# Designs tried in a protein design run: peptides against a protein of PDB entry 5VZU. Part 56

Target 1, 271 residues: chain A of PDB entry 5VZU
Amino acid sequence: GRTLEDIFHEHMQELILMKFIYTSQYDNCLTYRRIYLPPSRPDDLIKPGLFKGTYGSHGLEIVMLSFHGRRARGTKITGDPNIPAGQQTVEIDLRHRIQLPDLENQRNFNELSRIVLEVRERVRQEQQEGGHEAGEGRGRQGPRESQPSPAQPRAEAPSKGPDGTPGEDGGEPGDAVAAAEQPAQCGQGQPFVLPVGVSSRNEDYPRTCRMCFYGTGLIAGHGFTSPERTPGVFILFDEDRFGFVWLELKSFSLYSRVQATFRNADAPSPQ

## One batch from the design tools (peptide; made by RFdiffusion4, then SolubleMPNN)

Design b2_p13_5_s4 (from b2_p13_5, 5 letters changed)
Fold by OpenDDE base, seed 5:
Structure b2_p13_5_s4 (fold): chain B 271 residues (1-271), chain A 13 residues (1-13)
Amino acid sequence: as target 1 above (271 residues)
Amino acid sequence: APVLDAPRMIEDP
């Protein structure tokens, strides 16, 4: 049987070869596309923009972070052998915050896995419920052709007013226990460590994070074969750094803001 | 492990 090491080396050789083939083709066929930076909004979790991400064996890649209401997106600016440029490498659901356990329990991959899978199941339930409401709303607009029923004459039936005083059933106001939205303590960073068995390129990642959210990452075979969304954790470290834990892949990607000033990179104002 | 490759372990039948 091939060892895990043999499989890793074979895959790494294939990735290097594919990366070499793709990069060598750039000399023959360059397509230039202007990239616009998303406009910053006050409600954006952090300033949108370009980030350099670490993708394990793929190396350093550029992603654009953008905000779309309660969703964030990481769009690949650079492609790799698996996921081409322009794909959404990560999709973050800002409605579904993940609370990390204490630092000791953060080392337990199975605990993180449980937390993420519970959130994934809630997201699936919400999608099913929202799908049913959208389905039922379309069925009822059959055009009632109201055939004009002919005007039968209004007979004046008389006014008898019996005074029935039905009783004051004092229905107790059911205390709607407002689920106390624990105020998102946006201010205090929590200690952060990767679970045991999660691969990082280096141990040089932030050891404190502000908040975490549920998200999905895009994975595929070589040539973008069988693309699927895998569950993960978006980790906001600070204004310039975030991470993504690829749960099923047991991998961590660190993203750091590209500090370069771009001239004329702002999106054209909507005229 | 390669980060964006899900090796589908083809379950050998």
Scores: peptide ipSAE 0.030, ipTM 0.713, DockQ to the pose 0.024
Fold by OpenDDE base, seed 4:
Structure b2_p13_5_s4 (fold): chain B 271 residues (1-271), chain A 13 residues (1-13)
Amino acid sequence: as target 1 above (271 residues)
Amino acid sequence: APVLDAPRMIEDP
């Protein structure tokens, strides 16, 4: 049987060959496109921009993070053998916050899987309900012929009287123990650890996160074959770092802001 | 096996 090492070597050789073929094809036709940084909005979760992602064996990738109302998007700036440049590698639903359990229960992959799949099912239900409302709205523009229905007279229904009995019943104020909503300490990160069995390229991921959201990642075979969206978790660490847990793939990608200041990289204001 | 190429590869069946 092939060892795990044999499989790794064969796969690394294939990836190197694919990179070589792909880079050699560029010698014939280089198309350059200027990329503009997305404009920052006040409601953006963090500043949009370029992030350096780690995608397992494939090395370093550049993604553009942008915000689109209640959605965030990671767009590939660098392509790879599976997913070409310009594809949306991650799509984040900022409506669906994921609450991570305590640090002990965060080690349990099945607990994270349960939480994510419950959110996925809610998202699916909301999409089905919203699809039905959009379908029913188009059918009812039949021409309402405005036949003038005649004014039937308003019958004056009579003024019933005044009976005033003052029953005193002094029901005791049951102490509604206001469950103290722990003020969502909007500034203190929670302890973070990857579940057991989730692979990361390095162990040097942040051990504290601000918040998490439901999202989907794009996966495909070589040559962008059979592309599909897989469920995952977007993890905001700080202003300059986020992660994505690929649930089905049991993998973690860390993204770090490209700190380079680009002169004249702002999109021209839409006039 | 750990999918060495996550997030990219669908495991070929």
Scores: peptide ipSAE 0.029, ipTM 0.719, DockQ to the pose 0.030; fails the geometry check
Fold by OpenDDE base, seed 2:
Structure b2_p13_5_s4 (fold): chain B 271 residues (1-271), chain A 13 residues (1-13)
Amino acid sequence: as target 1 above (271 residues)
Amino acid sequence: APVLDAPRMIEDP
């Protein structure tokens, strides 16, 4: 039988060969596509733009982060042997926040898996229900015959009754100390650590996060074979850094904003 | 196991 080491060496050799083929083709035929930066909107979670990320053995890649209402997308700017450029490497559902446990329980991969799979099930249920409402809403436009409901004028006036008594009872004001719900300090990041057994190419990741969301990542074999969506967690660290935990693959990718100033990179105004 | 082409590798069956 092949050892896990033999499989690793064979796969790394194939990956290196594919990278060599792609780079060698650049001397003969490069198709250049102009990339435009997405317009920033006030409701965007962070400024959209280019981020550099790490994908295991693939190394450094460039993605475009963009916002689409209650969804965010990471689009590949660089291709690799598995996923070509222009594909959506991550899709983030900003409706479905992931609440991380305390720092001790964040080390438990099974706890993170439970939380993510519960949210995945809710997302599936909402997709089924929303498909049903869109089907039922088309049927009942029966012609609302506008029957003119007659304006009946009923005037009736007067009646009387009187009586009085002013019962005094002086119930003591129990000081209900309204526990001031301390406004959830939206500004202080939560302590963050990767679960045990989640691999990161770099251990130098932010140890504090602002918020997390449910998302899916795109995975495929070499040559974009059998592409599928795998569940994961989008982690917002700050304005310039986010992560993605690939749950099934037990891996973490860190993304950092490309700080370069781009001239003439804005999308042309729709004429 | 070494994480090969994660996050994009599909393990061959």
Scores: peptide ipSAE 0.030, ipTM 0.713, DockQ to the pose 0.031
Fold by OpenDDE base, seed 1:
Structure b2_p13_5_s4 (fold): chain B 271 residues (1-271), chain A 13 residues (1-13)
Amino acid sequence: as target 1 above (271 residues)
Amino acid sequence: APVLDAPRMIEDP
């Protein structure tokens, strides 16, 4: 059989060839589109902007990180043979934190898989429940018949009614199991290691992470065929670095902030 | 199979 190494080399050669063909065809019609940097908001997890991603076999790509309420988005600025530029490569759910186990158990891919798939199922349930509430609200606008204004009855004086004794109904306070929002220990970075069998382009990734979130990555065949969302983990390392674990692909992409300052890259103020 | 950043390790059947 072909070794995994042979398959990887052949696939890399194909991707390089496709990249070369695409880049060589640009001579015919280059459409330049202005890209605006997202404005930074106080509640943004980190400063939005351009990140340089390592995409295994695709090599180096540029992604725009932006924040949209409780979601983060990675948008491809550079395309590849599978996913064209302007596509949302990653979508992160900032409502669903991933708690990584201790460093010993982080080496277990099956443990990470279990944690991610459990969160995926919660996200799916929440989407189903939220879809039902939107359906029931439309039915009850029956026509308000204009009932005629009843005449003002005169204010007769309040007679003092007598002392009714308050019955002490000692209603037991039902234990509201306060779902302990485990205080996001915002301060101390957790030791981080990739699970065994997760491919990384290099071993030079941060060995400490701040927090992780559930997310999905966009995968497709060559020419953007059969695009689908695959589950993964967004890993925030620091203000300038994040990662994405592609769970089904058993791969890790590291993203580092582009430190270049761009003139006039800010979005025009809404007039 | 849709291949992104890594060749899907097609587990050979």
Scores: peptide ipSAE 0.031, ipTM 0.721, DockQ to the pose 0.023

Design b2_p13_6_s1 (from b2_p13_6, 6 letters changed)
Fold by OpenDDE base, seed 1:
Structure b2_p13_6_s1 (fold): chain B 271 residues (1-271), chain A 13 residues (1-13)
Amino acid sequence: as target 1 above (271 residues)
Amino acid sequence: APVLDLTGIPDFE
């Protein structure tokens, strides 16, 4: 029987060959599309821009990180045999923060899997509930016949009634236990380690993270066949580095900011 | 089944 190693080796060879074929076919008709850097907003989790991602067997890719309200997106600038350029490789839900366990429990893949799948279920429930509210609101605009309610008369006058004493009802201020929003300790990175059995291209990932969010990665077969979204974890390490744990694939991608400055890469100001 | 693999197969070093 083929070993897992044989299957992996064959698939790696296929990916390399496909990459070679794609790069060699560029000689026939290259359409260059101008890419604009997304504008930075004050509320952006980090500065948007280009990142170099490590994608295991696919190697080094370029992704544009952008922010769209409470969602972040990684858009492929480089394509691979599975997913073409311009696709959203990752979608991050910034509403759904993932709290990583302590460092000991972070080694447990099943614990991370549980946490992610619980968040996935919440996201699914919120999407179902929001879909129902949009449906019911359209039905009940029956034509309210505007019955011309008659001109009720100008009732005039009545006078200055007297000195009602202010009763000092000393209503005790009910202790609204303001659930102290524990100030998101944005400053102290927590210790970070990949779960056992999650593969990284290298061990040179940051061992501390600032925060994590639920996200989905796009996966597909060769030629973008059967594309689907798989659950994962976006890990913010710092201003210039983030990771994505592909939960079902048991893989980790590290993304590092491209430090190159591009002239005239800013989006044209909306006129 | 084709490994639906964006991340690529882990380099089992």
Scores: peptide ipSAE 0.030, ipTM 0.727, DockQ to the pose 0.025
Fold by OpenDDE base, seed 3:
Structure b2_p13_6_s1 (fold): chain B 271 residues (1-271), chain A 13 residues (1-13)
Amino acid sequence: as target 1 above (271 residues)
Amino acid sequence: APVLDLTGIPDFE
């Protein structure tokens, strides 16, 4: 029978062969597309831009991080045998913060899985409720046949007079309890550790994180077959580093900012 | 074929 080792060796040989075929085919038909950096906005969680990801044995991938209101996106700049360039490798929901437990409970994969799946169910419920409101609003526009109601004559309503008694209704100012926007505590990042059984190519990941969010990653077979979204956790470490925990794959990807300065990489201002 | 992004391939130590 094939050992697990035989299956992995066969898979690695296939991936190396596919990578070689793809790289050799590109020499015959290269389509060049200029990439622009997304404009930075004041409300962006971190500066948008290029990040380098390490994906297991396959080496270096380049991802563009961009912000779209309450969503962040990682877009592949480099393609691979599974997912082509230009695909959204990660989609982050900035409305759904993940609260990591204490450091002891962070080692428990089942606890992280529970927290992520509870948030996934909330996101699903919100999408269903928003879909129902959009559905019911469309049904009642039956064609109002605008029957031309005959122009009944404008009766001149008489100019009744001025009596301005100022009712002093001293309505108490209801204390609008300003929901105290908890100041984004520029505080010490929380301790961070990967759960037991989550694979990381490098154990040299940041041991503190600022915040985490619910997200989904794109996975596919070779040649972009059967693409699906898998639940995960976006982990913001600092201004230049973020991670993604692929929950179902039990894998962690670390992304680090590309520190290279690009001349003329800014999108042309819309004239 | 396993539906794997490149993230799902174990490093052979």
Scores: peptide ipSAE 0.032, ipTM 0.737, DockQ to the pose 0.026
Fold by OpenDDE base, seed 2:
Structure b2_p13_6_s1 (fold): chain B 271 residues (1-271), chain A 13 residues (1-13)
Amino acid sequence: as target 1 above (271 residues)
Amino acid sequence: APVLDLTGIPDFE
């Protein structure tokens, strides 16, 4: 039978061959598209822009991070053998925060998997309910016949009655220990570690994260065959670094801001 | 099996 090692060697040979074909085809026809940096907004989680990331054996890739209300998007600037340039490699739902457990339980992949799958199910339910409300809201614009509300008057006042009894029973004040909601310290990063069995190209990832969100990543076969979305976790480390945990792939991608000043890269003002 | 996106393939260094 083919070993896992044989499958990986065959796949690496195919990847090298595809990279060679792409580089050799530069002599024929390259389509250049101008890239514009998205405008920054005050409500953006971090400054939008270009990030360099590592995607397993693909090597170094460039992604544009942008914000769209309660969603963030990573758009591929570099294509690879699986996913072409201009595709949305990650979609982040900023409404659905992932709460990471303590550092000991963060090493358990099954615990992270449970948390992410519970959030995925909530997102699916909200999409079904929002689809129903949008459907029902269109139907009931029947003509509001303005039936005149008749003003009818009646006054009546009465009357009774008295009775008294004072039952005493002195129920003990159970000390409701108000679990002090520790104010969500929005500002302090929490300790971060990858689960056991999640692969990373670089073990030198930040060991503290600011916040995490539910997201989906785009995966495909070679030549963009059978594209699908897989669940994952967006991890904000700081203003210049984020990660994505690909849950089903058991992989982690680290993204770092491209520290370059781009002249004339701003989107033209809408005329 | 469909070769899932290379994001999940460990680099054999």
Scores: peptide ipSAE 0.030, ipTM 0.724, DockQ to the pose 0.025
Fold by OpenDDE base, seed 4:
Structure b2_p13_6_s1 (fold): chain B 271 residues (1-271), chain A 13 residues (1-13)
Amino acid sequence: as target 1 above (271 residues)
Amino acid sequence: APVLDLTGIPDFE
């Protein structure tokens, strides 16, 4: 039988060959598109912009992070053999925060899997409910011919009286121990570790994260065949670093901000 | 067919 190592070796050879074919085809036709940086908004989780992914054999990949209300998106700036440029490589639901367990339980892949799949099911239910409300609204615009029904005079219904009995019953306020929502100290990062069995191509990932969110990643075969969305976790480390855990693939991608200052890269103000 | 993420890690069905 083929070993996992044989399969990885064959796959790396195929990726190198495909990369060589694609790069050799650039000699025939280069199309340049100007990319503008997304404008920063006050409510953006971090400054939007270009992030560098470390994707091992694929080399340097660039993703544009942008914010769209309660969603964040990673758009591929560089294509690869699987996913072309311009695709939404990651889509993050900022409505669905992932609460990581303690550091000991973070090592358990099954615990992370459970947490993510529970959030996935909630997202699926919300999408089904929202789809139903959108369907019912279209049916009722039958032409209501506004026949002017005549103004029947509503009779003055009488002034019922005053009776005032003052019953005292002083039921003791049961001390609902408000579970003190520990104020999410917005400043102190949580200890972070990858689960056992999650592959990281970068051993030097941050060991502290600010917050996590549910998201989906785009996966595909070579030539963008059978594209699908797989569940994952967006991990915000800091202003300049985020990660994505691909749950089904048991992999982790680290993204670091491109620190280059681009002159005149701001989007023209919408006139 | 192996479905791949950005990392080129094959998902083996």
Scores: peptide ipSAE 0.032, ipTM 0.744, DockQ to the pose 0.028

Design b2_p13_6_s2 (from b2_p13_6, 5 letters changed)
Fold by OpenDDE base, seed 3:
Structure b2_p13_6_s2 (fold): chain B 271 residues (1-271), chain A 13 residues (1-13)
Amino acid sequence: as target 1 above (271 residues)
Amino acid sequence: APVLDLTGVPDFK
């Protein structure tokens, strides 16, 4: 029978062979497209740009991080045998913050799974409710037959006079309890550790995180077969580093900013 | 077919 080791070796040989075939085929038909860096906005969680990510056995990949209102997106700049370049490897919901437990409970994979799946269910409910409101609003545009209402003559409404006394109704200013935007505590980040059984290619990941969000990652078979979205956690470590926990895959990808300065990488201003 | 993930771990579904 094939051992787990035999299956792993066969799989690694297939990945290496596929990577070699893809890299060798590119020499004959390269389509070049210029990549522009997304414009930075003041409200962006971190500066958008290029990050180098670790994708387990595939090795190093380049991802563009961009912000789209309350969503962040990781777009593949490099392709692999499973997912081609230009695909959205990660989609992050910045409305749905993940609260990590204490460091002891962070080691429990089932606790992280519970927290993520509860948020996934909330996101699903919100999408269903928003879909119903959009459906009911379209049904009542029956064809308003514009019956030509006959032009009834403009009766000259008489000029009624001036005298309305100003009633001093001293309406008390209702204390609009300004929901105190909890100041983004530039405080000490939360201690961070991967759950037991989550694989990382490198054990050298940041042990402190600023915040976490719900997100989904893209997975597929070879040749982009049966693509699906899997739930995960986006971990912001700092301005130059983030992670993604692939929950179902029990894997962790670390992304680090590409520190290279690119000349003429800014998108041309729309004329 | 094994869904090969971005991590290169064969998910045996």
Scores: peptide ipSAE 0.031, ipTM 0.739, DockQ to the pose 0.026
Fold by OpenDDE base, seed 5:
Structure b2_p13_6_s2 (fold): chain B 271 residues (1-271), chain A 13 residues (1-13)
Amino acid sequence: as target 1 above (271 residues)
Amino acid sequence: APVLDLTGVPDFK
Protein backbone atom coordinates (compact mmCIF):
# COMPACT_ATOMS: atom_id res chain seq x y z
CA GLY B 1 0.00 0.00 0.00
CA ARG B 2 1.15 3.58 -0.51
CA THR B 3 2.37 5.10 2.75
CA LEU B 4 1.20 8.54 3.83
CA GLU B 5 4.79 9.58 3.17
CA ASP B 6 4.59 8.28 -0.42
CA ILE B 7 1.34 10.21 -0.95
CA PHE B 8 2.92 13.38 0.45
CA HIS B 9 6.03 12.93 -1.70
CA GLU B 10 4.04 12.38 -4.89
CA HIS B 11 1.76 15.30 -4.06
CA MET B 12 4.76 17.55 -3.39
CA GLN B 13 6.27 16.49 -6.73
CA GLU B 14 2.97 17.24 -8.48
CA LEU B 15 2.82 20.69 -6.84
CA ILE B 16 6.43 21.41 -7.86
CA LEU B 17 5.64 20.30 -11.41
CA MET B 18 2.47 22.43 -11.53
CA LYS B 19 4.39 25.41 -10.14
CA PHE B 20 7.06 24.85 -12.79
CA ILE B 21 4.45 24.65 -15.58
CA TYR B 22 2.72 27.83 -14.36
CA THR B 23 6.00 29.75 -14.02
CA SER B 24 7.21 28.55 -17.43
CA GLN B 25 3.99 29.79 -19.05
CA TYR B 26 4.84 33.32 -17.84
CA ASP B 27 7.48 33.63 -20.59
CA ASN B 28 4.73 34.63 -23.06
CA CYS B 29 2.20 36.74 -21.08
CA LEU B 30 3.38 38.69 -18.04
CA THR B 31 0.72 40.97 -16.58
CA TYR B 32 2.42 43.48 -14.32
CA ARG B 33 0.27 45.01 -11.59
CA ARG B 34 1.58 47.76 -9.36
CA ILE B 35 1.32 46.86 -5.69
CA TYR B 36 0.71 49.64 -3.21
CA LEU B 37 1.51 49.27 0.45
CA PRO B 38 -1.50 50.06 2.66
CA PRO B 39 -1.12 53.25 4.71
CA SER B 40 -0.43 52.60 8.39
CA ARG B 41 -3.19 53.61 10.80
CA PRO B 42 -2.74 54.20 14.56
CA ASP B 43 -5.36 51.53 15.34
CA ASP B 44 -3.68 48.85 13.19
CA LEU B 45 -2.67 45.81 15.26
CA ILE B 46 0.79 45.94 13.61
CA LYS B 47 2.20 47.88 10.66
CA PRO B 48 0.55 46.62 7.43
CA GLY B 49 2.80 45.42 4.62
CA LEU B 50 4.41 42.51 2.83
CA PHE B 51 5.13 39.23 4.61
CA LYS B 52 6.86 36.05 3.52
CA GLY B 53 4.58 33.15 4.36
CA THR B 54 5.28 29.43 4.46
CA TYR B 55 2.57 27.26 2.88
CA GLY B 56 3.75 23.74 3.64
CA SER B 57 4.60 22.01 0.36
CA HIS B 58 3.97 25.16 -1.75
CA GLY B 59 6.97 26.80 -0.11
CA LEU B 60 7.52 30.51 0.38
CA GLU B 61 4.81 32.94 -0.74
CA ILE B 62 4.32 36.70 -0.45
CA VAL B 63 1.23 37.98 1.37
CA MET B 64 0.07 41.56 1.91
CA LEU B 65 -1.31 42.14 5.41
CA SER B 66 -3.91 44.93 5.64
CA PHE B 67 -6.40 46.15 8.24
CA HIS B 68 -10.07 46.89 7.63
CA GLY B 69 -11.66 48.10 10.86
CA ARG B 70 -11.90 45.11 13.20
CA ARG B 71 -10.78 42.71 10.44
CA ALA B 72 -7.33 41.87 9.14
CA ARG B 73 -6.71 40.42 5.69
CA GLY B 74 -3.87 38.51 4.14
CA THR B 75 -3.94 38.91 0.33
CA LYS B 76 -1.78 36.63 -1.82
CA ILE B 77 0.76 38.55 -3.89
CA THR B 78 2.11 35.27 -5.21
CA GLY B 79 -0.29 32.56 -6.32
CA ASP B 80 -0.02 28.80 -6.15
CA PRO B 81 -1.76 25.99 -8.11
CA ASN B 82 -4.71 26.09 -5.68
CA ILE B 83 -5.11 29.76 -4.69
CA PRO B 84 -4.36 32.47 -7.29
CA ALA B 85 -2.63 35.77 -6.61
CA GLY B 86 -5.01 38.49 -5.40
CA GLN B 87 -7.11 36.09 -3.29
CA GLN B 88 -7.58 36.56 0.44
CA THR B 89 -5.61 33.65 1.87
CA VAL B 90 -6.55 34.61 5.45
CA GLU B 91 -9.31 36.73 6.99
CA ILE B 92 -8.92 37.56 10.67
CA ASP B 93 -11.70 38.66 13.01
CA LEU B 94 -10.05 41.01 15.50
CA ARG B 95 -13.31 40.99 17.51
CA HIS B 96 -12.85 37.32 18.43
CA ARG B 97 -9.71 36.80 20.48
CA ILE B 98 -8.57 33.23 21.03
CA GLN B 99 -7.28 32.50 24.50
CA LEU B 100 -4.64 29.82 24.38
CA PRO B 101 -4.48 27.46 27.37
CA ASP B 102 -1.29 26.68 29.28
CA LEU B 103 1.61 24.97 27.47
CA GLU B 104 0.51 21.49 28.54
CA ASN B 105 -2.99 21.97 27.14
CA GLN B 106 -1.66 23.81 24.02
CA ARG B 107 -0.14 20.47 22.96
CA ASN B 108 -3.65 19.00 22.85
CA PHE B 109 -5.04 19.58 19.36
CA ASN B 110 -8.56 18.69 20.52
CA GLU B 111 -8.51 21.49 23.09
CA LEU B 112 -7.47 24.06 20.46
CA SER B 113 -10.11 22.62 18.13
CA ARG B 114 -12.80 22.99 20.82
CA ILE B 115 -11.85 26.63 21.51
CA VAL B 116 -11.81 27.55 17.80
CA LEU B 117 -15.09 25.78 17.00
CA GLU B 118 -16.85 27.52 19.92
CA VAL B 119 -15.70 30.90 18.52
CA ARG B 120 -16.77 29.85 15.01
CA GLU B 121 -20.25 29.12 16.32
CA ARG B 122 -20.46 32.57 18.01
CA VAL B 123 -19.39 34.22 14.72
CA ARG B 124 -22.15 32.30 12.89
CA GLN B 125 -24.77 33.36 15.43
CA GLU B 126 -23.70 37.03 15.17
CA GLN B 127 -23.95 36.80 11.35
CA GLN B 128 -27.46 35.30 11.55
CA GLU B 129 -28.68 37.98 13.99
CA GLY B 130 -27.15 40.79 11.90
CA GLY B 131 -28.71 39.27 8.78
CA HIS B 132 -32.19 39.37 10.35
CA GLU B 133 -31.88 43.06 11.31
CA ALA B 134 -30.78 43.94 7.77
CA GLY B 135 -33.64 41.88 6.28
CA GLU B 136 -36.46 43.30 8.43
CA GLY B 137 -35.39 46.92 7.84
CA ARG B 138 -35.94 46.68 4.06
CA GLY B 139 -39.42 45.15 4.14
CA ARG B 140 -41.39 47.95 5.84
CA GLN B 141 -40.90 50.80 3.35
CA GLY B 142 -43.92 49.98 1.27
CA PRO B 143 -45.13 53.29 -0.20
CA ARG B 144 -47.90 54.42 2.15
CA GLU B 145 -50.28 55.89 -0.35
CA SER B 146 -51.45 58.94 1.59
CA GLN B 147 -55.17 58.54 1.15
CA PRO B 148 -56.63 61.91 2.24
CA SER B 149 -58.56 60.98 5.38
CA PRO B 150 -61.67 63.21 5.53
CA ALA B 151 -61.96 65.88 8.25
CA GLN B 152 -64.04 64.25 10.99
CA PRO B 153 -65.28 66.86 13.51
CA ARG B 154 -63.88 67.87 16.93
CA ALA B 155 -65.95 66.15 19.60
CA GLU B 156 -65.08 67.97 22.85
CA ALA B 157 -65.79 65.84 25.85
CA PRO B 158 -63.51 66.64 28.84
CA SER B 159 -64.22 64.19 31.63
CA LYS B 160 -61.83 64.05 34.64
CA GLY B 161 -61.52 60.36 35.57
CA PRO B 162 -60.18 59.74 39.09
CA ASP B 163 -57.18 59.09 41.41
CA GLY B 164 -55.56 55.72 40.69
CA THR B 165 -53.43 54.81 43.75
CA PRO B 166 -49.62 54.50 43.29
CA GLY B 167 -48.62 50.88 43.84
CA GLU B 168 -45.17 50.97 45.54
CA ASP B 169 -43.74 47.86 43.83
CA GLY B 170 -40.10 48.18 44.89
CA GLY B 171 -38.49 46.02 42.25
CA GLU B 172 -35.01 45.25 43.59
CA PRO B 173 -32.33 46.34 41.10
CA GLY B 174 -30.89 43.06 39.88
CA ASP B 175 -27.12 43.48 40.09
CA ALA B 176 -26.07 43.05 36.50
CA VAL B 177 -22.71 41.50 37.32
CA ALA B 178 -20.74 43.25 34.63
CA ALA B 179 -18.51 40.44 33.46
CA ALA B 180 -15.19 42.13 34.16
CA GLU B 181 -13.50 42.26 30.79
CA GLN B 182 -10.14 41.05 31.98
CA PRO B 183 -7.90 43.82 30.68
CA ALA B 184 -6.24 42.44 27.60
CA GLN B 185 -2.69 42.20 28.95
CA CYS B 186 -1.37 43.50 25.63
CA GLY B 187 2.21 43.46 26.98
CA GLN B 188 3.16 40.02 28.34
CA GLY B 189 3.91 37.37 25.78
CA GLN B 190 2.36 33.98 26.44
CA PRO B 191 4.46 30.83 25.96
CA PHE B 192 3.49 29.21 22.66
CA VAL B 193 3.81 25.71 21.24
CA LEU B 194 2.08 24.02 18.33
CA PRO B 195 -0.34 21.19 19.15
CA VAL B 196 0.86 17.65 18.59
CA GLY B 197 0.04 16.61 15.03
CA VAL B 198 0.11 20.15 13.58
CA SER B 199 2.65 20.17 10.77
CA SER B 200 5.11 23.04 10.53
CA ARG B 201 7.62 23.29 7.70
CA ASN B 202 10.18 24.55 10.19
CA GLU B 203 10.36 23.82 13.89
CA ASP B 204 11.93 27.29 14.18
CA TYR B 205 8.85 29.30 15.11
CA PRO B 206 8.53 31.84 17.95
CA ARG B 207 7.87 30.15 21.30
CA THR B 208 6.05 33.22 22.66
CA CYS B 209 2.96 34.96 21.26
CA ARG B 210 1.32 38.30 22.12
CA MET B 211 -2.27 37.45 21.21
CA CYS B 212 -4.39 35.19 19.03
CA PHE B 213 -7.56 35.78 17.02
CA TYR B 214 -10.12 33.69 15.23
CA GLY B 215 -9.74 33.63 11.47
CA THR B 216 -10.49 31.73 8.31
CA GLY B 217 -8.13 30.54 5.60
CA LEU B 218 -8.96 29.97 1.95
CA ILE B 219 -8.50 26.46 0.55
CA ALA B 220 -9.27 25.11 -2.91
CA GLY B 221 -8.51 22.34 -5.38
CA HIS B 222 -6.11 22.77 -8.27
CA GLY B 223 -7.16 25.62 -10.53
CA PHE B 224 -9.12 27.28 -7.69
CA THR B 225 -11.85 24.63 -7.77
CA SER B 226 -14.43 24.48 -4.94
CA PRO B 227 -12.93 27.33 -2.88
CA GLU B 228 -13.96 27.30 0.79
CA ARG B 229 -13.07 28.99 4.07
CA THR B 230 -11.59 26.80 6.79
CA PRO B 231 -11.36 27.88 10.46
CA GLY B 232 -8.03 28.77 11.99
CA VAL B 233 -6.06 30.80 14.50
CA PHE B 234 -4.11 33.94 13.75
CA ILE B 235 -1.17 34.16 16.13
CA LEU B 236 0.59 37.48 16.58
CA PHE B 237 4.17 36.85 17.69
CA ASP B 238 5.61 40.35 17.30
CA GLU B 239 5.58 43.46 15.05
CA ASP B 240 7.24 41.50 12.22
CA ARG B 241 5.90 37.94 12.65
CA PHE B 242 2.55 36.23 12.75
CA GLY B 243 1.32 32.69 12.21
CA PHE B 244 -1.82 30.96 11.05
CA VAL B 245 -2.92 27.55 12.32
CA TRP B 246 -5.07 25.83 9.72
CA LEU B 247 -7.25 23.80 12.06
CA GLU B 248 -8.83 21.29 9.67
CA LEU B 249 -5.55 20.87 7.79
CA LYS B 250 -3.49 20.49 10.97
CA SER B 251 -0.91 22.86 9.49
CA PHE B 252 0.93 26.00 10.52
CA SER B 253 2.06 28.86 8.30
CA LEU B 254 4.66 31.32 9.59
CA TYR B 255 4.73 34.84 8.14
CA SER B 256 7.73 37.16 8.48
CA ARG B 257 7.86 40.80 7.40
CA VAL B 258 9.70 41.64 4.22
CA GLN B 259 12.37 44.04 5.51
CA ALA B 260 13.08 45.51 2.07
CA THR B 261 12.35 49.23 1.69
CA PHE B 262 10.25 49.84 -1.39
CA ARG B 263 10.62 53.19 -3.13
CA ASN B 264 7.40 54.64 -4.52
CA ALA B 265 5.24 51.83 -3.07
CA ASP B 266 3.03 54.13 -0.99
CA ALA B 267 -0.59 54.26 -2.04
CA PRO B 268 -1.48 57.57 -3.69
CA SER B 269 -3.12 59.74 -1.05
CA PRO B 270 -6.85 59.88 -1.73
CA GLN B 271 -7.17 63.41 -3.06
CA ALA A 1 -11.17 15.35 -6.48
CA PRO A 2 -8.72 15.92 -3.65
CA VAL A 3 -9.35 19.39 -2.30
CA LEU A 4 -5.80 20.50 -1.92
CA ASP A 5 -5.25 22.76 0.96
CA LEU A 6 -2.65 25.50 0.81
CA THR A 7 -0.51 23.20 2.95
CA GLY A 8 -0.38 20.56 0.24
CA VAL A 9 -2.20 17.94 2.28
CA PRO A 10 -4.71 16.16 0.09
CA ASP A 11 -8.01 16.14 1.92
CA PHE A 12 -9.50 12.94 0.59
CA LYS A 13 -13.13 13.83 0.86
Scores: peptide ipSAE 0.032, ipTM 0.741, DockQ to the pose 0.026
Fold by OpenDDE base, seed 1:
Structure b2_p13_6_s2 (fold): chain B 271 residues (1-271), chain A 13 residues (1-13)
Amino acid sequence: as target 1 above (271 residues)
Amino acid sequence: APVLDLTGVPDFK
């Protein structure tokens, strides 16, 4: 039978061949589209912009990171055989923070999987609940005939009644043990390691992360066939680096900011 | 058919 390794090698060869074909096709009518850098906002988790991502067998790709309220998006600037340029490779839900376990338990893929799938289920429930509220509100504007209810008279202001002494009932303040929200130590990065069995293109990823969020990655067959969203973890390392753990694929992509400055890359101000 | 991600790792569903 074909081994997992055989399938992987055959797939790698196919991807290399496809990449070679695409890069060798100079005679195609190429349409160039200007890409603008997203404007930075004060509430952005990090500065938006171009990142170079490691995509396992596909190699290095360019992704635009942008922020859209409580969502972040990685948009492909470079395409591959599966997912064309302009697609959202990752979509991050900044409402759903992933709390990584201690460093020992971070090596356990099943623990990370449990945490992510529990968040996925919460996200699914919230989407179902929000869908029901939008449906019920449209029905019942029947035309209430404005019956002119008559002008009832100005009843006069009666008088100054007296001195009721407030009793001092000294109810003991029950110690609501406010579960001390452990101040999210926004400053000290958590030790970070990939789970056992998660593949990385290199072991040269940051071993400390600032925060993690639930997200989804886009996967597809060749030619963008059967595109779907797979659950994952967005890992913010620093201002210039983030990762994405593709949970189902047991893969890790590292993204590093493109340090090049581009002239005239700013989005035109909306006039 | 294996659905492939951007990582080029075959998703064995």
Scores: peptide ipSAE 0.031, ipTM 0.738, DockQ to the pose 0.027
Fold by OpenDDE base, seed 2:
Structure b2_p13_6_s2 (fold): chain B 271 residues (1-271), chain A 13 residues (1-13)
Amino acid sequence: as target 1 above (271 residues)
Amino acid sequence: APVLDLTGVPDFK
């Protein structure tokens, strides 16, 4: 039978061959598309822009990070054999923060898997409920029958009723120790490590993260066959670095800002 | 068929 090693070698040979084929197409007619940087907004989690990402066996790719209200998107600028350029490689739900456990429990892949799948189920429930509200809200614009203005009921006045006595009972104020809501330490990074068995192309990733969010990544076969979304974790390290944990694939992608200054790369103002 | 993702890791489904 084929070993896992034989299948891995065959896959790597196919990826190398596909990379050779598309690189050799540079001697042919290429279609060029201008890339525009998204405008920065005050509510953006970090400055939008170009990032270089690690994609395991595919190597280094370029992704545009952009913000769309409570969603972030990673759009492929470079294509690969599986996912073409212009596809949304990652979609991040900024409403669904993931709290990582302590550093010891972060090594447990099954714990991270549990946390992510619990958030995935909440996202699925909210999508089902929001679909029902949008359906029901359209049906009830029945004709507003002009119900006539009901008459002003009269100001009936007076009655006096009486005495009831002042019961004293001096119940002691139990000291409700206000559990001081520890101010959410909005600024201190937490220790970060990849779970055991999650593959990273580089072990030189940030060992501290600011926050994590639920997201989905796009996966497909060669030639963009059977595309699907897989659950994952977006990890914000700093202003210039983020990661994505591909949960089902047990893989980690590190993204670092492209530090090049682009002149005239801003989107033209909508006229 | 192995669904290959952007990570280039064959998913053996």
Scores: peptide ipSAE 0.030, ipTM 0.734, DockQ to the pose 0.026

